# Ledger of designs, part 114: peptides against a protein of PDB entry 3KDP

Target 1, 230 residues: chain A of PDB entry 3KDP
Amino acid sequence: PFLIFIIANIPLPLGTVTILCIDLGTDMVPAISLAYEQAESDIMKRQPRNPKTDKLVNEQLISMAYGQIGMIQALGGFFTYFVILAENGFLPIHLLGLRVNWDDRWINDVEDSYGQQWTYEQRKIVEFTCHTPFFVTIVVVQWADLVICKTRRNSVFQQGMKNKILIFGLFEETALAAFLSYCPGMGVALRMYPLKPTWWFCAFPYSLLIFVYDEVRKLIIRRRPGGWVE

## One batch from the design tools (peptide; made by RFdiffusion4, then SolubleMPNN)

Design b2_p18_8_s3 (from b2_p18_8, 14 letters changed)
Fold by OpenDDE base, seed 2:
Structure b2_p18_8_s3 (fold): chain B 230 residues (1-230), chain A 18 residues (1-18)
Amino acid sequence: as target 1 above (230 residues)
Amino acid sequence: DKLVEEGKKLLEKALKLM
């Protein structure tokens, strides 16, 4: 998100404080919960890893984590960002290069896509209005990401949801997201303005996409062991 | 606003160092 902010010179889609809330607040407990996941039913049938040749983190895992799932997460956040700005008169194409004027406090006549002029204060309200929905979008997408990370090969339907710590993590991150979104004073403290409840559903297509993608991937791995998808 | 701006600058610097 921040790289696109720099490259495209768009208004800041996700604040630094919201990034810290993701990394330290919503991601830590779910990530730790994976350490308590039950072993897959076939794990004892697999050959032991050769520590000299078989990397723990291979190019395929990096490609999956950063190149695929991470991109879908980022797209979900940006989709939410662009929808909010479009609802406020700023179409995606108009945002390109707008950052310099957007962030200038002395420019109070920045035009939207419809010729409406926006003061600096109005623009910052809209910017901070994007931070909370972007954050919530990431949390909702992380539900699917956490669930798919339960297993390497087995379907989630085969593994089930028996890890109570993982279930607790899902509730914790959701409760934290709700707290940060709706608690009074979060707009001042964290630059996170209150969220319309409808924005929680904006990420659902992306969560479903991640889930379906990973189930299909795992199905291919089960049918074709040693394939390029593993 | 100043803190957010400083945070942005710090993050930009951090990203340039990566």
Scores: peptide ipSAE 0.000, ipTM 0.251, DockQ to the pose 0.018
Fold by OpenDDE base, seed 5:
Structure b2_p18_8_s3 (fold): chain B 230 residues (1-230), chain A 18 residues (1-18)
Amino acid sequence: as target 1 above (230 residues)
Amino acid sequence: DKLVEEGKKLLEKALKLM
């Protein structure tokens, strides 16, 4: 999000506080829960890793975590951001380069895509209205990411949902996201304004995409062991 | 709350310096 904010000079899509809430609030309990996951049924059929040649974090794992899944997460957040701004009169093309005028408190006549003028205060309300749905979109996509991380090769349907700590983590991150989104005073304290409940559903196609993508990947690995996809 | 607020201030300062 921050790289696109710099490169495209768009209004800030995700605040620093919301990033901290993701990294320290919503991700920690789910990540710890993976340590309690049951071993895959085929783990003892795999050859032991050579500690001298085989890195713990290989290029395929980095590509999967940061390059593929991380990009789908970012796309989900940005989709929500662009839809909200478009509903408020700012089309995606009009946002390019707008940041300088958007962040200037002395400019109170910034025009939207329809010629409506926006004061600095009105613009900041719209910006902060985008931060919460972007955050919630990331949390909803993280549900799929956490579930796919349960296994490396087996389908989630083969592994099942027996890890009670992981289930607790999913409820905890969702409850925290709801608290941060709807608790009175969060707009002032965290710059997280309440979102319409309908925005929670905006991320569901991306969560489904991640889940389907990983299940297809795992299916390929099971059919062709030792391939470039592993 | 204080750690989050200090972290927020540090990040805001770092972002203003960038």
Scores: peptide ipSAE 0.000, ipTM 0.303, DockQ to the pose 0.025
Fold by OpenDDE base, seed 4:
Structure b2_p18_8_s3 (fold): chain B 230 residues (1-230), chain A 18 residues (1-18)
Amino acid sequence: as target 1 above (230 residues)
Amino acid sequence: DKLVEEGKKLLEKALKLM
């Protein structure tokens, strides 16, 4: 999100405080929960990792985490961001290069895609209105990401949902997201304005896409061991 | 604004420690 903010010079899609809430609040407990996941049923049939040649973090893992899953997550967040701005009169094409004028307090006549002028205060309300739905979109996509991370090769349907700590993590991150989104004063304290409940559903197609994509990937790995997808 | 500014300062401190 921040790289696109710099490169495209668009209004800030996700605030620094919301990023902290993701990294320290919603990601930490789910990540710890994976340490309590049951071993895959075929783990003893796999060759042990060679600690001298096989890195814990390899190019394949980086490609999956940042290149594939991370890109789908980013697309989900940006989709929500662009929908909210479009509903407020700012089409995606009009946002390109707008950051400089958007963040200038002395410019009170920034035009939207329909010729409506926006004051600095009005623009900041719209920007902060995007932060909470973007945050919630990431949390909803993280549900799918956490579930797919349970296994490297086996389907989630084969492994099952027996990890009670992982289930607790999913409820915790959702409860925290709801608290930060709807608790009185969060708009003033964190610049996280309350969102319509309908915005929770905007991420569901992307969560489903991640889940289906990973299940298909795992199916290919099971059918063709040692392929380029592994 | 003060809480956001304190949050930013805490983040800047955390980023400096990382």
Scores: peptide ipSAE 0.000, ipTM 0.275, DockQ to the pose 0.023
Fold by OpenDDE base, seed 3:
Structure b2_p18_8_s3 (fold): chain B 230 residues (1-230), chain A 18 residues (1-18)
Amino acid sequence: as target 1 above (230 residues)
Amino acid sequence: DKLVEEGKKLLEKALKLM
């Protein structure tokens, strides 16, 4: 989010404090929960990793985590951001290069895509209105990410949802997201204005997309072991 | 500015595809 804010000169889609809430709040318990996942049924048929030759983090893992899943997560967040700004009169094309004027407190006549003028205060309200839905979108997409990370090869339907710590992690991150979104004073403290409940559903297509994508990937791996998809 | 302008053109193309 912050890289695109700089490169595209768009209004800030996600605040630094909100990013810290993701990295330190919503992601920690879910990540730890994966250590308690049951072994896949075929794990004893796999050769042990050679610690001298095999990297713990390989190119395939980086490609999957950052190149595929991370990009879908980012797209989900940015989709929510662009929808909110479009509903407030700022079409995505108009946002490009707008940051300089957007962040200038002395410019009170920034025009939207429809010629409506926006004061600095009004613009900052809209900006901070984007932070909460973007954050919640990431959390909702992380549900799918956490669930798909349970296994490398087995379907989630084969593995099941027996990890109680993982289930707790999903509830914890959701409860934290709800707390940050709806607790009084969070708008002032975190620049996260209250979220309309409808925005929780905006991320669901992306969560479903991640889930379906990974299940299809795992299905291909099971049918064609040693393929380029592995 | 050039990168922003290229980004703008890419976004315009993407929006036309949606």
Scores: peptide ipSAE 0.000, ipTM 0.277, DockQ to the pose 0.015

Design b2_p18_8_s4 (from b2_p18_8, 13 letters changed)
Fold by OpenDDE base, seed 3:
Structure b2_p18_8_s4 (fold): chain B 230 residues (1-230), chain A 18 residues (1-18)
Amino acid sequence: as target 1 above (230 residues)
Amino acid sequence: DELIEKGKKLLEEALKLM
């Protein structure tokens, strides 16, 4: 989010405090929960990793985590951001290069895509209104990420949802997201203005997309072991 | 507000280091 803010010179889509709430709050318990996942049924049929030659983090893992799943997450967040700004009169094309004028407190006549003028205070309200839905979108997408990370090869339907710590992690991150979104004072403290409940659903298509994508990937791996998709 | 802003700046600097 911050890289796109700089490169595209758009209004800040996600605040630094909200990023920390993701990295330190919502992701920590779910990530730890994966250590308690049951082994896949075929794990003992796999050759052990050679600690001298095989990297713990390989190119395939980086490609999956950052190149595929991370891009879908980012797209989900940015989709929510662009929808909110469009509902407030700022179409995506108009946001390009707007940051300089957007962040200038002395410019009180920034025009939207329809010629409406926005004061600095009004613009900052809209910006901070984007932070909470973007954050919640990431959390909802992370549900799918956590679930797909349970297994490398087996379907989630084959593995099941027996890991109680993982289930707890899903509830914890959701409860934290709800707390940060709806607790009084979070708008002042974290610049996270209250979320309309409808915005929780904006992420669901992306969460479903990740889940379906990974299940299809795993299905291909099971049918064609040693393929380029593995 | 100033303490929150200072905290945010420190956090931004920490995030730049991470």
Scores: peptide ipSAE 0.000, ipTM 0.316, DockQ to the pose 0.022
Fold by OpenDDE base, seed 2:
Structure b2_p18_8_s4 (fold): chain B 230 residues (1-230), chain A 18 residues (1-18)
Amino acid sequence: as target 1 above (230 residues)
Amino acid sequence: DELIEKGKKLLEEALKLM
């Protein structure tokens, strides 16, 4: 998100404090919970990894985690960002290169896509209005990401939801997201303005996409062991 | 705003190190 902010010169989609809330608040407990996941039913039927030749983290895993799932997460956040800005009169094409004027306190006549002029204060309210929904979108997408990370090869339907610590992690990150989104004073403290409850559903297509993608991937791995998808 | 500017500067510095 921050790279796109610089490259495209768009208004800041996600604040630094909000990023810290993701990395330290919503990601840590779910990530730790995976250490308590039960082994897959076939794990003892697999050959031992050769620590000299078989990397723990291979290029395929990096490509999957950062190149695919991470991109879907980012797309979900940006979708929410662009929808909010479009609802406030700023179409995505108009945002390109707008950052310089957007961030200038002395420019109080920045025009939207419909010719409406926006003061600096009004623009910052809209910017901070994007931070919370972007954050919530990431959390909702992380539900799917955490669930798919339970297994390497088995479907979630085969593994089931038996890890109570993982379930607790899902509730914890959701409760934290709700707290940060709706607690009074978060707009001042964290620049996270409250969002409409409907924004929680904007991420659902992306969560479903991740889930379907991973189930299809795992199905291919089960049918064709040793393929390029593993 | 100051935090945003600091964040931008830090990223610019990080990008220069890459």
Scores: peptide ipSAE 0.000, ipTM 0.266, DockQ to the pose 0.017
Fold by OpenDDE base, seed 4:
Structure b2_p18_8_s4 (fold): chain B 230 residues (1-230), chain A 18 residues (1-18)
Amino acid sequence: as target 1 above (230 residues)
Amino acid sequence: DELIEKGKKLLEEALKLM
């Protein structure tokens, strides 16, 4: 989100506080829960990792995490962001290069895509209105990410959802997201304005896409062991 | 507001380094 904010010079899609809430709040418990996941049924049939040659984090893992899954997550967040701004009169094309004028408190006549002028205060309300749905979108996409991270090769349907701590993590991150989104005073304290419940569903296609993509990837790995997809 | 301003300053500094 932040990289696109810089490159495209668009209004800030996700605030620093919301990023911290993701990294420290919603991601931490789910990540810890993976330590309690049951080993894949074939784990003892795999060759042991060579600690001298096999890095824990390799280029393939980075490519998958940041290049594939991370891109789908970012697309989900940006989709929600662009929909909200479009509903408020700012079409995606009009947002390109708008950041400088958007963040200038002395410019009170920034036009939207329909010629409506927006004061600095009005623009900041719209910006902060985007932060909460973007945050929630990331949380909803993280559900799929957490579930796919359970296994490297086996389908989630083969592994099942037996990890109670992971299930607890999914509920915890969702409850935290709901708390941050709807608790009175969060708009003042965290600049997280309440969102319509419908915004939770905007992320579902992307969560499904991640899930389907990973299941297809795992299916390919099972059919062609040692391929470039592993 | 101070955290936002600090965040903006850090951002501006990061942008200056890029």
Scores: peptide ipSAE 0.000, ipTM 0.279, DockQ to the pose 0.018
Fold by OpenDDE base, seed 1:
Structure b2_p18_8_s4 (fold): chain B 230 residues (1-230), chain A 18 residues (1-18)
Amino acid sequence: as target 1 above (230 residues)
Amino acid sequence: DELIEKGKKLLEEALKLM
């Protein structure tokens, strides 16, 4: 998100505070919960990793985590961001290069895509209004990410949802997201203005996409062990 | 306000730990 903010010179889609809320608030408990996941049924049938040849974190894992899943997460966030800005009169094409004028407190006549002028204060309210839905979008996408991380090869339907701590983590991150989104004063404290409950649904297609993508990936791995998808 | 301030402090402390 921050790279696109710099490269495209768009208004900040996700604030530093919201990033920290993701990394420390919503991700930690779910990630820790995976330590309590039941082992895959075939884990004891796998050959032990060769510590000399097999990296713990290989290029395939990096490509999957950052290149595939991370990109889908980012796309979900940006989709929500662009939809909100479009609802406020700023079409995606108009946002390109707008950052300089957007962030200038002395420019109070920044025009939207419809010729409406926006004061600095109004623009910042809209910007901060985007932070919360972007954050919530990441959380909703993380539901799928957490669920898919339960197993490397087995389908979630095969593994099931037996990890009560993981389920608790999903509720915790959701409750935290709701708290940060709707608790009075969060707009002032964290620059996270309340969002319409309907914005939670903007992430669902991307969450589903991640889930379907990973289930298909796992299906391919099960059918073709040792393939490039593994 | 106190809860907000506590939340901010916790976030700042968490930030310092990262």
Scores: peptide ipSAE 0.005, ipTM 0.287, DockQ to the pose 0.035

## One batch from the design tools (peptide; made by RFdiffusion4, then SolubleMPNN)

Design b2_p19_1_s1 (from b2_p19_1, 16 letters changed)
Fold by OpenDDE base, seed 1:
Structure b2_p19_1_s1 (fold): chain B 230 residues (1-230), chain A 19 residues (1-19)
Amino acid sequence: as target 1 above (230 residues)
Amino acid sequence: LERILERIELALKRLEELF
């Protein structure tokens, strides 16, 4: 998010507070829940890693986590961001380079894509209106991310959803996201304005995409052991 | 949630049968 904010000079898609709410709020309990996941059925049939040659975090894991899944998550967030801004009169093309004027308190006549002028206060309201749905979008795609992290090679359907702590984590992160989104005063305290319930569904295609992508990846790994996809 | 998971499971089993 922040890199695109700098490179494209767009209005801030996700605030620092919302990032902290993701990193410390919604991600922590789900991540801890993975420690209670049952071992894959074949784990004891695999050779142990060589501690001299095999890193715990290898390039493949980084590529998968940050390069693939993280990019799909970011795309989901930005999709929601662009849809919200478009509904408020700012088409994606118009947002490019707009940041400088957007963040200037003295410019109160920033035009949208339809020629409507926006005051600084109005622009900040719509910006903060984007932060919450972006945050919620990340939470929704994290559901898929958490579920796919249950296993390395086995399908989630082979592993099942027996980890009650993980299920609790999914409910907790969702409840926290709902609390942060709808609790009175969060707009002032966290710059998280309430979102329409329909915005929760904007992430669902991306959540499904993450899930399908990983299941296909795991299927390929199972069918072709020792491939580059591992 | 279990019903959603079951439907997803069924959909993915069908997808696995296709691939």
Scores: peptide ipSAE 0.000, ipTM 0.174, DockQ to the pose 0.026
Fold by OpenDDE base, seed 5:
Structure b2_p19_1_s1 (fold): chain B 230 residues (1-230), chain A 19 residues (1-19)
Amino acid sequence: as target 1 above (230 residues)
Amino acid sequence: LERILERIELALKRLEELF
């Protein structure tokens, strides 16, 4: 999010507080829950890692986390962001380079794509209105991310949903996201304004895409061991 | 909690003033 904010010079899609709420709030319990996951049926049939040559974090893992799944998550968030701004009169092309004037509190006549002028206060309201749906979008795609992380090679359908702590984590992160989104005072305290319930559904296609993508990846690994997708 | 949130808000406002 922040890199695109700098490169494209667009209004801030996701606030620092919302990022901290993801990293320290919604993701902690889900991540810990993976320690209680049942081992895959083939784990003892795999060759042991060579501690001298094989890194715990390799290029394949980084590529999977940041280059594939992380990019799909970011696309989901940005999709929600652009839709909200477009509904408020700011088309995606018009947002490019707009940040300088957008963040200037002394400019009260920033024009949208339709020639309507926006005060600084109005612009900040719509910006903060984007932060909450972006955050919720990340939580919804993280449901899929958590579920796919249950296994490295086996299908989730083969593994099943037997980990009660993981299920609890999914409910906890969702409840926390709802609390942060709808609790009175969050707009003032965290700049997280309430979102329409319909915005929760904007992430569902991306969550499904993550799930399908990883299941296909795992299927390829099972059919062609030693491939570049491991 | 409200006091913590107020401090966070103040810190954020100060950060915004720095940028």
Scores: peptide ipSAE 0.010, ipTM 0.368, DockQ to the pose 0.033; fails the geometry check
Fold by OpenDDE base, seed 3:
Structure b2_p19_1_s1 (fold): chain B 230 residues (1-230), chain A 19 residues (1-19)
Amino acid sequence: as target 1 above (230 residues)
Amino acid sequence: LERILERIELALKRLEELF
């Protein structure tokens, strides 16, 4: 999010504090929970990793994490961001290059896509209104990401949901996200204004997409070992 | 909790005035 904020010069889609809430809050327990996952049924059929030649983090893992799943997650967040700004009169094309004027406290006549002028205070309200739904969108797509990370090759339906710590992690991250979104004072403390409950559903298509995409990927790997999809 | 939040808000406002 911050990289696109700088490159495209758009209004800040996700605050630094909100990013820290993701990295240190919602994602920690889920990530730790993966250490308690049951081994895949075929693990003893795989050769041991050679520590000298086989990297723990390889190009395929980076491609999967950042190039595929991470891009779908980012698209989900930005979709929510653009929808909120469009509902407030700022179409996506109008946001390009707008940051300089948007962040200037002395410019109180920034026009939206319909010619309505916005004060600095009004612009900051709508910006902070985007942060919470973007954050919640990331949490909702992380549900799917966590579930798909249970296995490398087996379907989630083959592995099952037996890891109680992972299930706890899903509830914990959701409860924390709800707390940060709706607790009184979070708007002041974290610049996270309350979101309408309907915004939780905006990420569901992307979570489903991540899940279906990974299940299809795993199915292809099982049917065609050694393919470029691995 | 409200008193803590008010103190944080006051501290943040003071910081914003310094920058």
Scores: peptide ipSAE 0.000, ipTM 0.270, DockQ to the pose 0.035
Fold by OpenDDE base, seed 4:
Structure b2_p19_1_s1 (fold): chain B 230 residues (1-230), chain A 19 residues (1-19)
Amino acid sequence: as target 1 above (230 residues)
Amino acid sequence: LERILERIELALKRLEELF
């Protein structure tokens, strides 16, 4: 999100505080839970990694994590962001280059796509109204990301949901997201304004897309071992 | 929980009135 904020000069999609809440709040327990995941049924059929030649983090893993799944997650977040701004009169094309005027407290006549003028305070309310739904969107797509990370090759349906710590992590991150979104005073303390419950559903198509994409990927790997998808 | 929901609804209504 921050890279697009800089490159496109759009209003800030996700605040620093919300990023910290993701990195330190919602992601930690789920990530730790993966350490308790059961080994895949075929683990003993795999050759051990050669520590001299085989990197733990290879280009394929980076491509998958950042280039594929991370891109889908980012698209989900930006989708929610653009929908909220469009509902408030700012169409995506109008947001390009708007950041400079948006963040200027002395400009109180920033026009939206419909010619309505927005004060600095009104603009910041809209911006902070975007931060919470973007955050929640990331949490929702992280559900799928966590679930797909359970296995390298086997389907989630083959592995099952036996890891109680992972299940706890999913509930914890959701409860934390709800707490941060709806607790009184979070708008003042964290600049996280409450969101309509409907915004939780904005990410569901992307969460489903991540899940389906990875299941298809894993299916291809199982059918074509040693392929470029691996 | 109901009081929290009511406060959220009130906050959302105030937001809707601002826009």
Scores: peptide ipSAE 0.000, ipTM 0.250, DockQ to the pose 0.102

